# Peptides against a protein of PDB entry 5D63: the designs that were tried, part 128

Target 1, 292 residues: chain A of PDB entry 5D63
Amino acid sequence: SLRRGIYHIENAGVPSAIDLKDGSSSDGTPIVGWQFTPDTINWHQLWLAEPIPNVADTFTLCNLFSGTYMDLYNGSSEAGTAVNGWQGTAFTTNPHQLWTIKKSSDGTSYKIQNYGSKTFVDLVNGDSSDGAKIAGWTGTWDEGNPHQKWYFNRMSVSSAEAQAAIARNPHIHGTYRGYILDGEYLVLPNATFTQIWKDSGLPGSKWREQIYDCDDFAIAMKAAVGKWGADSWKANGFAIFCGVMLGVNKAGDAAHAYNFTLTKDHADIVFFEPQNGGYLNDIGYDSYMAFY

## One batch from the design tools (peptide; made by RFdiffusion4, then SolubleMPNN)

Design b2_p20_2_s2 (from b2_p20_2, 12 letters changed)
Fold by OpenDDE base, seed 4:
Structure b2_p20_2_s2 (fold): chain B 292 residues (1-292), chain A 20 residues (1-20)
Amino acid sequence: as target 1 above (292 residues)
Amino acid sequence: SPEAEMIELFRREYAALKAA
């Protein structure tokens, strides 16, 4: 079954993603097919899938940018019914905003069925052009029509997944204590992470003994990422991944504070030195504490 | 363990031990 998380939803037939037009939070904003750039933040094309308790395989889909929800207009079962962004809540009972998401017959892609109408999210005519119509359309779960098949590219990790990635890293002390701050984390591409670092002013910040040293840099980076998240996204219920660690060197005579994020495949962590913006697989310290 | 005690020292004395 599909896990709670943030997804980039890509058509199985053409290189088009489900896009909330202009990222607008207005009710009735069209959801359309749009091109995307791999390994980047596709701002209007990220969707938080929230599973509905006790309703199998059924979710709301919140646009990360607008904070509005995927909505089948009037819940109509007519083929060609508009799919729009609309205000809502994660655990709504409104069937216009409830989507049953299960694997298609190919075992890799998903189909997105409106809970009420039983019609499917359809990239009409498989149109790959920007702004192509996405609509509710008749279909069945076993049909092979790629217009109604979608890849769910996971862009986030759960706290448990992050914890597991940390635990696998060789630069973690056996006495490590981790403090998990949130439940689900959008994982940023390094380019975005670096840009946040640049925009924070940290590259121009002066190291000063005690008053602004490693822990200040690391916490400032964490704060910058947090602010970036708050300023960038209107959806709630997730955080932006950026961790802080305290570590000890191999000699056991020096400590350091630094950041870390997750690798592209979400399987590992990579260390980030906020004093110089470097990414390292080995920062020279073993972490005995982290919060993220 | 000696290692655990060392880490506990760092938990208490990070301020004195941080290098950068």
Scores: peptide ipSAE 0.398, ipTM 0.918, DockQ to the pose 0.129
Fold by OpenDDE base, seed 1:
Structure b2_p20_2_s2 (fold): chain B 292 residues (1-292), chain A 20 residues (1-20)
Amino acid sequence: as target 1 above (292 residues)
Amino acid sequence: SPEAEMIELFRREYAALKAA
């Protein structure tokens, strides 16, 4: 049972990911196999899987960059039918854009079946070259053909998962109150998070008593991440993870405002000091409030 | 608890207590 979320979808046979060619939002843009770089933002290769209510294991797949949806051309069941990006909506009834996604026979990868045609998303001939054709192709759920098997690497967290990561951190006060602003969050690599910080101008910002101090830095970082998200992605229904915390020091005589994000495995949080761009497992404060 | 009371103080007086 695949969860709602943002996924990088990688072929089980070769190092190729499902890529919307050039990230184009034009109807009919080819979806192709393309190389990827692990632990980076693969801009044209992120897909928001939205589960369809009351239709088991069935999703729309929205390209995060273009805001268009994975679409089987004319819904044809013919082997070799193009899979393209096409305008759509998250909860469409168009069977050309509905995909049943379930575990393959190997128990780790998934197969992606078009709801209408019952054909499967296929990396044609297992071609690992950039621009390789991805098409609808005949198949079965139980066959082992790696051309039709895909790893779904989760690139986002739900608000509940983020909350759980916060709750298990040792630097959270017992009376902590968290305010969740969104439902699903793309988790950025630290390199991307840092680049947003650099581009925001915060590295050159001067600390000034009250008028531009720790809370201003922390809020400015969150605003910068939010703007980056809005400017970078055309899909809706998710946010970019960046939290703000207020904390108290161990001595109980000083407060601080700072940021936090999630670790690569999404199991923990790491603190980010927006005044210097540092990542810390212990920022010297225990959080009593956060919003993210 | 004393801890809870301290945190409530911080909720009210963050502006005076922030140090950086």
Scores: peptide ipSAE 0.385, ipTM 0.914, DockQ to the pose 0.128
Fold by OpenDDE base, seed 2:
Structure b2_p20_2_s2 (fold): chain B 292 residues (1-292), chain A 20 residues (1-20)
Amino acid sequence: as target 1 above (292 residues)
Amino acid sequence: SPEAEMIELFRREYAALKAA
């Protein structure tokens, strides 16, 4: 079953993703097919899937940028019915905004069925052009039509997944204590993470004993990421991943504070030195404390 | 353990023990 999380949703037939046009929060904004760039933040193409309690395989889909929800216009079962962004809530009872999402017959892609109409989200004619119509369309779960098959590429991790990634890293001390601050985290590509670091002013910040040293740099980076998240996205219910660690060196005579994020596959962590913007697999310290 | 005791020291004395 599909897990709660943030997804980039890509058509199985053509290189097109489900896009909220212009990222607009206006009711009735078209959802369309649009090109995307791998390993980047595809701003209008990220969707928070929130599972509906006690309704099997059924979700709301909130556009991360606009904070609006995928909505089948009038809940109509007619082929060609518009799919739009519309105001809503994560746990709505409005069947226009409830989507049953299950694996297609190929076992890798998903189909997205409107809960009420039983029609499927369809990239009309498999059109790969920017702005191509996405609509509700008749179909069945076992059909192989790629117009109605979608890959759900996970762009976030749960706190449990983050915890697991930390736990398997060789640079974590046996006495490690972690403090989880949120439940779901959008994981940024390094390029975006670095850009936030640059924009924060940290590259030009001067190290000063006690008053602005390693812990100040590390906390400032986390604060910058937090602010970036708040300023960038209108959806709620998630955070942006950026951790702070305290570690001890191998000699056991020095401590350091630094950041960390997750690797592209979300399976591991990578350390980030906020004093120079470097990514390291080994920062020279073993963490005994983290919060993220 | 000696290792655990060391880490407890760091928990208390991070300010004095931190590097750059």
Scores: peptide ipSAE 0.400, ipTM 0.918, DockQ to the pose 0.127
Fold by OpenDDE base, seed 3:
Structure b2_p20_2_s2 (fold): chain B 292 residues (1-292), chain A 20 residues (1-20)
Amino acid sequence: as target 1 above (292 residues)
Amino acid sequence: SPEAEMIELFRREYAALKAA
């Protein structure tokens, strides 16, 4: 079954993603097919899938940017019915905004069925052009039409997945204590993470003994990422991944504070030095404490 | 263990032991 998380949803037939036009929060904003750039944020194309308790394989889909929800216009079962962004809530009972999402017959892609109408989210005519119509359309779970098949590229991790990634890393001390602050985390590309670092002013900050040293840099980076998240996205129920660690060097005679994030495949962590903006697989310390 | 004792020292005295 599909897990709660943030997804980039890509058509199985053409290189097009489900896009909320202009990221607008207005009711009735068209959801359309649009090109995307790999390894970037794709601002208007991220969707938080929230599973509905006790309703098998059924979700709301909240656009991360606008905070509005995928909505089948008037819940109509007619082929060609518009799919739009519309105000809503994560656990709504409105069947216009409830989507049953299960694997297609190919076992890799998903189909997105409106809970009420039983029609499917369809990239009309498989049109790969920017702004192509996405609509509710008649279909079945077993047919192979790529217009109605979607890859769900996971862009977030749960706290448990983050914890597991940390536990696999060889630079974690045996006495490590981790403190999990949130439940679901959007994982940023390094380019975006670096840009937040640059915009924070940290590149120009002077190291000063005790008053502004390693822990201040690390906490400032985490705060900058948190603020960036709050300022960038209207959806709730997730955080932006950025951790703080305290570590001990190999000699066991010095400590350091630093940041960390997750690799692209979300399987590992990579360390980030907020004093110089560097990414390292080995920062020279083994972590005995983290919060993220 | 000696390692556990060392880490406990760091938990208590990070301020004195941080190097960067």
Scores: peptide ipSAE 0.389, ipTM 0.915, DockQ to the pose 0.125

Design b2_p20_2_s3 (from b2_p20_2, 12 letters changed)
Fold by OpenDDE base, seed 4:
Structure b2_p20_2_s3 (fold): chain B 292 residues (1-292), chain A 20 residues (1-20)
Amino acid sequence: as target 1 above (292 residues)
Amino acid sequence: SKEEEMIRLFREEYEALKAA
């Protein structure tokens, strides 16, 4: 079954993703097919899938940027019915905004069925052009039509997944204590993470003994990421991944505070030095404390 | 806030290790 998380949703037939046009929060904003850039933040193409309790394989899909929800216009079962962004809530009872998402016949892609109408999200005619119509369309779960098949590329991790990634890292001290602050985390590409670092002013910040040292840099980076998240996305119910660690070196004669994020495959952590913007697999310290 | 509390704990643990 599909897990709660943030997804980039890509058509199985053509290189097109489900895009909320202009990221607009206006009711009735068209959801369209649009090109995407792999391994980047596709701003208008990220969707938070929230599972509905006690309703098997059924979700709301919240556009991360606009904070609005995927909505089948009037819940109509007519083929060609528009799919739009519309205001809503994560656990709505409105069947226009409830989507049953299950594996397609190929076992890799998913189909997205409206709960009420039983029609499927369809990239009309498999059109790969920017702005191509996405609509509700008749179909079946076992049909192989790629117009109705979608890859769900996971762009986030749960707190449990993050915890697991930390736990298997070799640079964790035996006295490690981790504090989980949120439940689901958007994982940023390093380029985006670095840009936030640059924009924070930290590259120009001067290390000063005690008054602005390693802990201040690390906390400032986390604060910058938090602010970036709040300023960039209108959806709720997730955080931006940026951890803070305290570590001690092997000799036990030096301690350091630093940041960390997750690798592209979300399986490992990578350390980030906020004093110079460097990414390291080994920062020279073993973490005894983290919060993220 | 929870985050502020964590920051407090962060500094306490950091200083404790720096002093050791």
Scores: peptide ipSAE 0.048, ipTM 0.599, DockQ to the pose 0.828
Fold by OpenDDE base, seed 5:
Structure b2_p20_2_s3 (fold): chain B 292 residues (1-292), chain A 20 residues (1-20)
Amino acid sequence: as target 1 above (292 residues)
Amino acid sequence: SKEEEMIRLFREEYEALKAA
C-alpha cells in the first residue's frame, strides 16, 4: 500500500514526470509530462499523496507548489479526458479528485485510477516531450502498457522514519531524547540545503561568546529552512526536514549545538555544521537531544 | 514535558559544557 508522502511521479516507459504546467494555481491548469533533473527539487513535479480514511488505496494528489489537486475534468470516462490542477481539499469527496493507486503487474510501478470514472492516468502515446498530454484513458490493472505505469519516487519521510534513521546512527547518546515537531518531511538535496544556508546570511555571521554561539547558528539554520518552506510551497500538511541537536563529546567535557538532515536514501542522518556549512558523518559529539 | 526537558538540557547540562 502506498504511504502518505511527497512523491516525484515518473513514467515507467520514458524519462518524463507528472508536471503541473508553470506551477499555476488556476483551476484547469494542464498537468503534462515533462523532463526532470535527478537529485534536484523539480518544483512543479512534487505531489503530496493523502490517503482517504476508510477508502482502500485511494488518495488525493496535491501539487506541492500550487496547492491545487489532480483533477479529472468532469470525471469523464472518455479516453483523452484532460487531467488538470484544480482547487480542492485533502479529504474531498469529489470523485474527480480521488485516485486509487496500486501496484501494476510488474510489482514496481503503480497505476493511478480515477475513483469515479475507473480510467487511468495516461501519458498519451508515451510522448517524452515537454508538455506532452496526460489524460484519463481506458485500461485495466493487469495491463502492461507503460503509458499508464508510474514510479512513485518518495521525496519525504514520516516522523517515524526520521526517528528510525536517528536511532541507527552511532553518534547518539544513551540519554537521547527526540522531539518530533511534524508528521511528514520533505527531504532536501544537499545542494538546496546549502543554498538555504548561504541565503540565510549565516556564512557571514560572526561567532560571539554566548550572545551568538553554536545554538544560535543551529536555530537560525532551522528557522531559515522553515521560512524557505513557507515561502516556496502553497501546499500544507508537511514540513521541510532540518533538525537541531545538542551533543556532548566522548570525554563529557564539551557540548555543541548543530544541525542534521537525512541522506539521499533516507536511511541515515548526516550532520551539518551551520558555522561553516560542512556535512559530516561524525561531528565529534553524541546527541542527547534533538528536535525536528 | 517537552518544555521542561529542553530547559533542563540547556540550563543544567548544555550551558555548562558548550564551548563552540
Scores: peptide ipSAE 0.167, ipTM 0.691, DockQ to the pose 0.322
Fold by OpenDDE base, seed 2:
Structure b2_p20_2_s3 (fold): chain B 292 residues (1-292), chain A 20 residues (1-20)
Amino acid sequence: as target 1 above (292 residues)
Amino acid sequence: SKEEEMIRLFREEYEALKAA
């Protein structure tokens, strides 16, 4: 079963992702195939999949950038029916915006079936060009047509997954307590995380005893990421991952405040020093407190 | 230890703030 989360959705046949054209919030904006760059944000190509309670394997798909939802035009079962962005809600009853998502016959890719029409999201003719039409098309779950098969690359983590990543890190103090602030987190590439850090002004901030020291730097980074999230995305129901930790050194005679994020595979954490922008596997402290 | 005490105090303060 597909988990709730943010996904980059890539065609199984060609290197094309499901893209909301220009990231527009206008009703009827075309959803199209578009090229993507691995390990980048791919702004218009992120989709929040929200599972519908009591309806097996069925989701709404909210474009993260626009805040609009994947919509089969008029819910038509005709092959070639446009798939567009349209205003909606996460738990809508509108079958035009309800999508049953299950594994294809190959066991790795997914098919996306409209709940009402029973047609499938199709990259028409497998066209790899930017702006290629995506439409509802007749099909079956067991058909091997790559035009209707999609890889769902998870770009977010649940709070539980983040908690698990922290728990297995060797630099956690025996007295550790974590405080979870949100439920689902978009995990940023380090390049984006660093850019937010640069734009925050922290690289030019002066360390000052007590008045602006390690905790101030760490909190400022957290705030900068939060603001970046609010300013960048129109969808709700998720946060941007950026943690704050307090740690103590092995000798027990020094403490530090710092940040952390998740590794690319989401399995581990990496520490971030907001005073210099460095990423470290070992920051020299064991965390006794975190919030994220 | 003094360290553990400080950790405890911080937790209590944070939890109190979060609950407010």
Scores: peptide ipSAE 0.026, ipTM 0.642, DockQ to the pose 0.064; fails the geometry check
Fold by OpenDDE base, seed 3:
Parts: structure tokens; sequence; C-alpha cells
Structure b2_p20_2_s3 (fold): chain B 292 residues (1-292), chain A 20 residues (1-20)
């Protein structure tokens, strides 16, 4: 079954993603097919899938940018019915905004069925052009039509997944304690993470003994990421991944505070030095404490 | 253990140990 998380939803037939036009929060904003750039944020194309309790395989889909929800216009079962962004809530009972999401017949892609109408989200005619119509359309679960098959590229991790990634890293001290602050985390590309770092002013910050040293840099980076998240996205129910660690070197005679994020595949962590903006697989310290 | 003691020191005396 599909897990709660943030997804980039890509058509199985053509290189097009489900896009909320202009990221607008206005009711009735068209959801359309649009090109995307791999390993980037794709701002208007991220969707938080929230599972509905006690309703199997059924979700709301909240656009991360606008905070609005995928909505089948009037819940109509007519082929060609518009799919739009519309105000809503994560646990709504409105069948216009409830989507049953299950594996397609190919076992890798998903189909997205409206709970009420039983029609499927369809990239009309498989049109790969920007602004192509996405609509509700008649279909079946076993049909192989790529117009109605979607890859769900997961862009977030749960706290448990983050914890597991940390646990696999060889640079964790035996007495490590981690403190989990949130439940679901959008994982940023390094380019975006670096841009936040640049915009924070940290590149120009002067190291000063005790008054502004490693812990200040690390906490400032985390604060900058948090603020960036709040300022960038209208959806709730997730955080932006940026961890803080305290570590000790192998000799046990020096300690350091630093940041970390997740690798692209979400399987490992990579260390980030907020004093110089560097990414390292080995920062020279073993972490005995983290919060993220 | 000696290791546990060192870890305790690392946590409690971070200020004394931080190098940068």
Amino acid sequence: as target 1 above (292 residues)
Amino acid sequence: SKEEEMIRLFREEYEALKAA
C-alpha cells in the first residue's frame, strides 16, 4: 500500500508530472500535465498523500505549494471532468477529494481513482505538452492504458526512515541518542539546501570562540531551513529535513556541532558543515547526539 | 566502563571539547 508521504507524481507513458497550474491556491485552479526537472524541487508538482483512516488505500492529495487539494469537479463520473485544486482538509469526507490509489497491472505504477465517481485520473490523450489536460476518465484497475498510470516518486521520509538511515551510518557513536522532532520530512536536493545556507548569511558569518562557534552555525542552519519551509509551502503536516549533530572525534579529544541531511535515495545520511557549506561522507566526528 | 565514562564526559563537557 502507498505510504503517507510527499510524492512527485509522474505519468508512466510520457515525461510529464501532475502540476497545479501556477501553484495557485484559488478554487478551481487546473491540474495539468507539465514537464519536470529531475533532482529539483518541482515546486508546483509535489503532493502530500494523507491516508484516510479505516478506508483502505484512500487518500487526500494536498498540493505542497498551494495547500489546496486535488478535486474532481462536482464529483462527476463523466469522462473529461476537470481535476482541479480546491480548498479542503486532510481528512475530509468530501468524495470529490478522496482518491483510491493502488498499484496498476504492471506492479510499479499506480492508478488514482476518485472514491465517489470511480473514474481515474487521466492524462488526456497522453499529451506530453505543458498544460495538457488532466481529467477524470472511465477505466478499470487492470487496464494497461499509460494515460492513467502514474509513478509515485517519494520525496519525503518518515521519522522512522530517517532514524534507520542514521543507524546505518558508520560515524555514529555507540551511545548515540537521537531526538525526533517531526513525523514526515521533505528531503531537499543539495542545491536547494545549499541555497538556503547561502541565503541565511552563514557564509559570511565569522567564527568566534564560544559566542558564535560550531553549535551556533549548526543551529542557525536548522533555523534557516525551518523558516524556508514555513515561507515556501502552504501545506501543513510535514517538515523540512535538516538535522543537528554533536559529535566527538576518534581520539576523543575534540567535539563538533554540525548538520546532516539525507542522500538522494534516502538510504544514508550525508554530513553538512555549516561553517563552509561542504558535504562530507566523513566529517571526522562520531555523533553522540542528534535532533531532527 | 572507561568508554562510558568518556562518553559521559563528552556529553557533559562539550564546551570544553569543541574545537571549532
Scores: peptide ipSAE 0.127, ipTM 0.731, DockQ to the pose 0.122

Design b2_p20_2_s4 (from b2_p20_2, 13 letters changed)
Fold by OpenDDE base, seed 4:
Structure b2_p20_2_s4 (fold): chain B 292 residues (1-292), chain A 20 residues (1-20)
Amino acid sequence: as target 1 above (292 residues)
Amino acid sequence: SLEEEMERLFREEYLALKAA
């Protein structure tokens, strides 16, 4: 079954993603097909899937940018019914905003069925153009029509997944204690992570003994990422991944504070030095404490 | 003990050992 998380949702037939037009928070904003750039933040094309308790395979889909929800207009079962962004809540009972999401017959893509109407999210005519209509359309779970098949590319990790990635890293001290701050984390591409670092002013910050040393840099980076998240996204219920670690070297004669993020495949962590913006697989320290 | 080692790391060692 589909896990709670943030997804980039791509059509199985053409290189088009589910896009909230202009990222607008206005009720009735069209959801459309739009081109995307792999391995980047596709701002209007990220959706937080929140599973509905005790309703199998059923979710709300919150647009990360606008904070509005995927909504089948009037819950109509008519083919061609508009799918729009609309205000809502994660655990709504409004069937216009409830979507049953299950694997298609091909075993890799998903179909998105409106809970009430039983129609499917359809890229009309498989149109790959920017702004192409996405609508509710008649269909079946077994039908192979690529207009109604979608790849769900996970853009986030759960706290448990992050914890697991840390646990299998070889640069963790035997006394390690981790503190999880949030439940779900959007994982940024390094380019975006670096840009946040640059925009924070940290590249121009001067190291000063105790008053602004390694722990200040690391915490400042964490704060910068947090602020970036708050300023960039209107959806709630997730955080932006950026960790802080304290570590000690193998010899036990040096300690350091630094950051870390997750690799592209979300399977491993990579260390980030906020004093110079470098990414390292081995920062020279074993972490005995982290919060993220 | 493990607890004693953790306390050492969290309360004493970092301050003593941290550098640029």
Scores: peptide ipSAE 0.221, ipTM 0.798, DockQ to the pose 0.149
Fold by OpenDDE base, seed 3:
Structure b2_p20_2_s4 (fold): chain B 292 residues (1-292), chain A 20 residues (1-20)
Amino acid sequence: as target 1 above (292 residues)
Amino acid sequence: SLEEEMERLFREEYLALKAA
């Protein structure tokens, strides 16, 4: 079954993603097919899937940017019915905004069925052009039509997944304690993470003994990422991944505070030095404390 | 003990050992 998380939803037939036009929060904003750039933040194309308790395989889909929800216009079962962004809530009972999401017949892609109408989210005519119509359309679960098949590329991790990634890392001290602050984390590309670092002013900050040293740099980076998240996205129920660690070296004669994020595949962590903006697989310290 | 080492690291050692 599909897990709660943030997804980039890509058509199985053509290189097009489900896009909320202009990221607008207005009711009735068209959801359309649009090109995307791999390994970047596709701002209007990220969707938080929230599972509905006690309703099997059924979700709301909240656009991260606008904070509005995928909505089948009037809940109509007519083929060609518009799919739009519309105000809503994560646990709504409105069947216009409830989507049953299950694997397609190919076992890799998903189909997205409206809970009420039983029609499927369809990239009309498989049109790969920007702005192509996405609509509710008749179909069945076992059909192979790529117009109604979607890859759900996971862009976030749960706190448990983050914890597991940390646990696999060889640079963790035997006395390690981790403190989890949130439940779901959008994982940023390094380019975006670096840009936040640059915009924070940290590249120009001077190291000063105790008054502004490694722990200040690390906390400032986390704060900058948090603020970036709050300023960038209207959806709630997730955070932006950026951790803080305290570590000690193998010799036990030096300590450091630093940041960390997750690798692209979300399987491992990578360390980030906020004093110089570097990414390292080995920062020279074993973490004995983290919060993220 | 592990507990003693944890207390040392969390309360005192970071300040004593941080250099950068």
Scores: peptide ipSAE 0.221, ipTM 0.802, DockQ to the pose 0.143
Fold by OpenDDE base, seed 5:
Structure b2_p20_2_s4 (fold): chain B 292 residues (1-292), chain A 20 residues (1-20)
Amino acid sequence: as target 1 above (292 residues)
Amino acid sequence: SLEEEMERLFREEYLALKAA
């Protein structure tokens, strides 16, 4: 089954993603097909899938940017019915905003069925143009029509997945304790992470004994990422991944505070030095404490 | 608690060893 998480949802037939037009929070804003850029934040094309308790394979889909939900207009079963952004809640009972999401017949893509109407989210005519219509359309689970097949590219990790990535890293001290702050984390591309670092003013910050040393840099980066998240997204129920670590070197005669994030495949962590903006696989310390 | 003890030890260790 599809896990709770943030997804970039791409058509299986053409290079088009499910896009909330202009990222608008207005009720009735069209959801459309739109091109995307790999390894970037596609701002209007990220969706938080929230599983509905006790309803198998059924979710709400919240647009991260607008905080509104994917909505089948009037819940109509008519082919061509508009799919729009609309105000809602994660655990709504409104069948217009409930979507059953299961694997398609090809075993890699998903189909998105409206819970009430039993119609499917359809990229009309497989149109790859920006602004192409996405609508509810008649279909079946076993059909191979790529207009109704979608790849769900996971853009987030659960706290458990992050914990597992940390546990696999060779630069973790035997006394390590991790403190998990949130449940789900959007993982940023390094370019975005670096830009937040630059915008924070940290590149121009001066190291000063105790008053502004390594822990201040690391915490300032964490705070900058947190603020960036709050200022950038209207959806709730997730955080932006940015960790803080305290580590000790192999000799046991030096300690450091630093940041870390996840690799592109979410399988590993990479260390980030907030004093110079560098990414390292080995920062020279073994972490005995982290919070993220 | 054990957690409080560990946190204390981490703080003391870090403070003693941090350099830059």
Scores: peptide ipSAE 0.218, ipTM 0.775, DockQ to the pose 0.236
Fold by OpenDDE base, seed 1:
Structure b2_p20_2_s4 (fold): chain B 292 residues (1-292), chain A 20 residues (1-20)
Amino acid sequence: as target 1 above (292 residues)
Amino acid sequence: SLEEEMERLFREEYLALKAA
């Protein structure tokens, strides 16, 4: 079954993703096929899938940027019915915004069926052009039509997954305690993470004994990422991943505060030094405390 | 003990040891 999370949803037949046109929050904004760039944010193409309790394999899909939801216009079962962004809530009972998402017959891609109409999200004619129509269309779960098959590329991690990544890292002190602040985290590409760091003013900040030292840098970075998240996305129910650690070196005669994020595959953590913007697999300290 | 060590780290050691 599909897990709660943020997904980039890509067509199985052509290199096109489900895109909310212009990221607009207006009701009735078209959802269209659009090209994407791997390993980038793809701002208008991220969707938070929220599972509906006690309704098997059924979700709402919230556009991360606009905060609006994938909506089948009038819930119509007619082939070619528009799929749009529309205001809603994560746990709505509106069948126009409820989507049953299950594996297709190929076992890798998913199909997205409207709960009410039983039609499927369809990239009309498999059109790979930017702005191509996405609509509800007649289909079945077992047919192989790539117009209705979608890869769900997970762009977020749960707190449990983050915890597991930390647990696998060799630079964790035996006394480690981690404090989880949120349930789901969008994981940023390093380029975006670095840009946030640059925009925060930290590159121009001067280390000063106690008054602005390592812990201030680390906390300032986390605050900057948090603010970036709040300013960038209108959806709720997730955070932007950026951790803070306190660590001690092997000799036990030096301590440091620093940041960390997740690797691209979400399986490991990488350390980030907010005083110079560097990424390191080994920062020279073993973490005994983290919050993220 | 591990708990004692943890308490020491959280309350005292970071301040005493931070230098960067």
Scores: peptide ipSAE 0.218, ipTM 0.799, DockQ to the pose 0.148

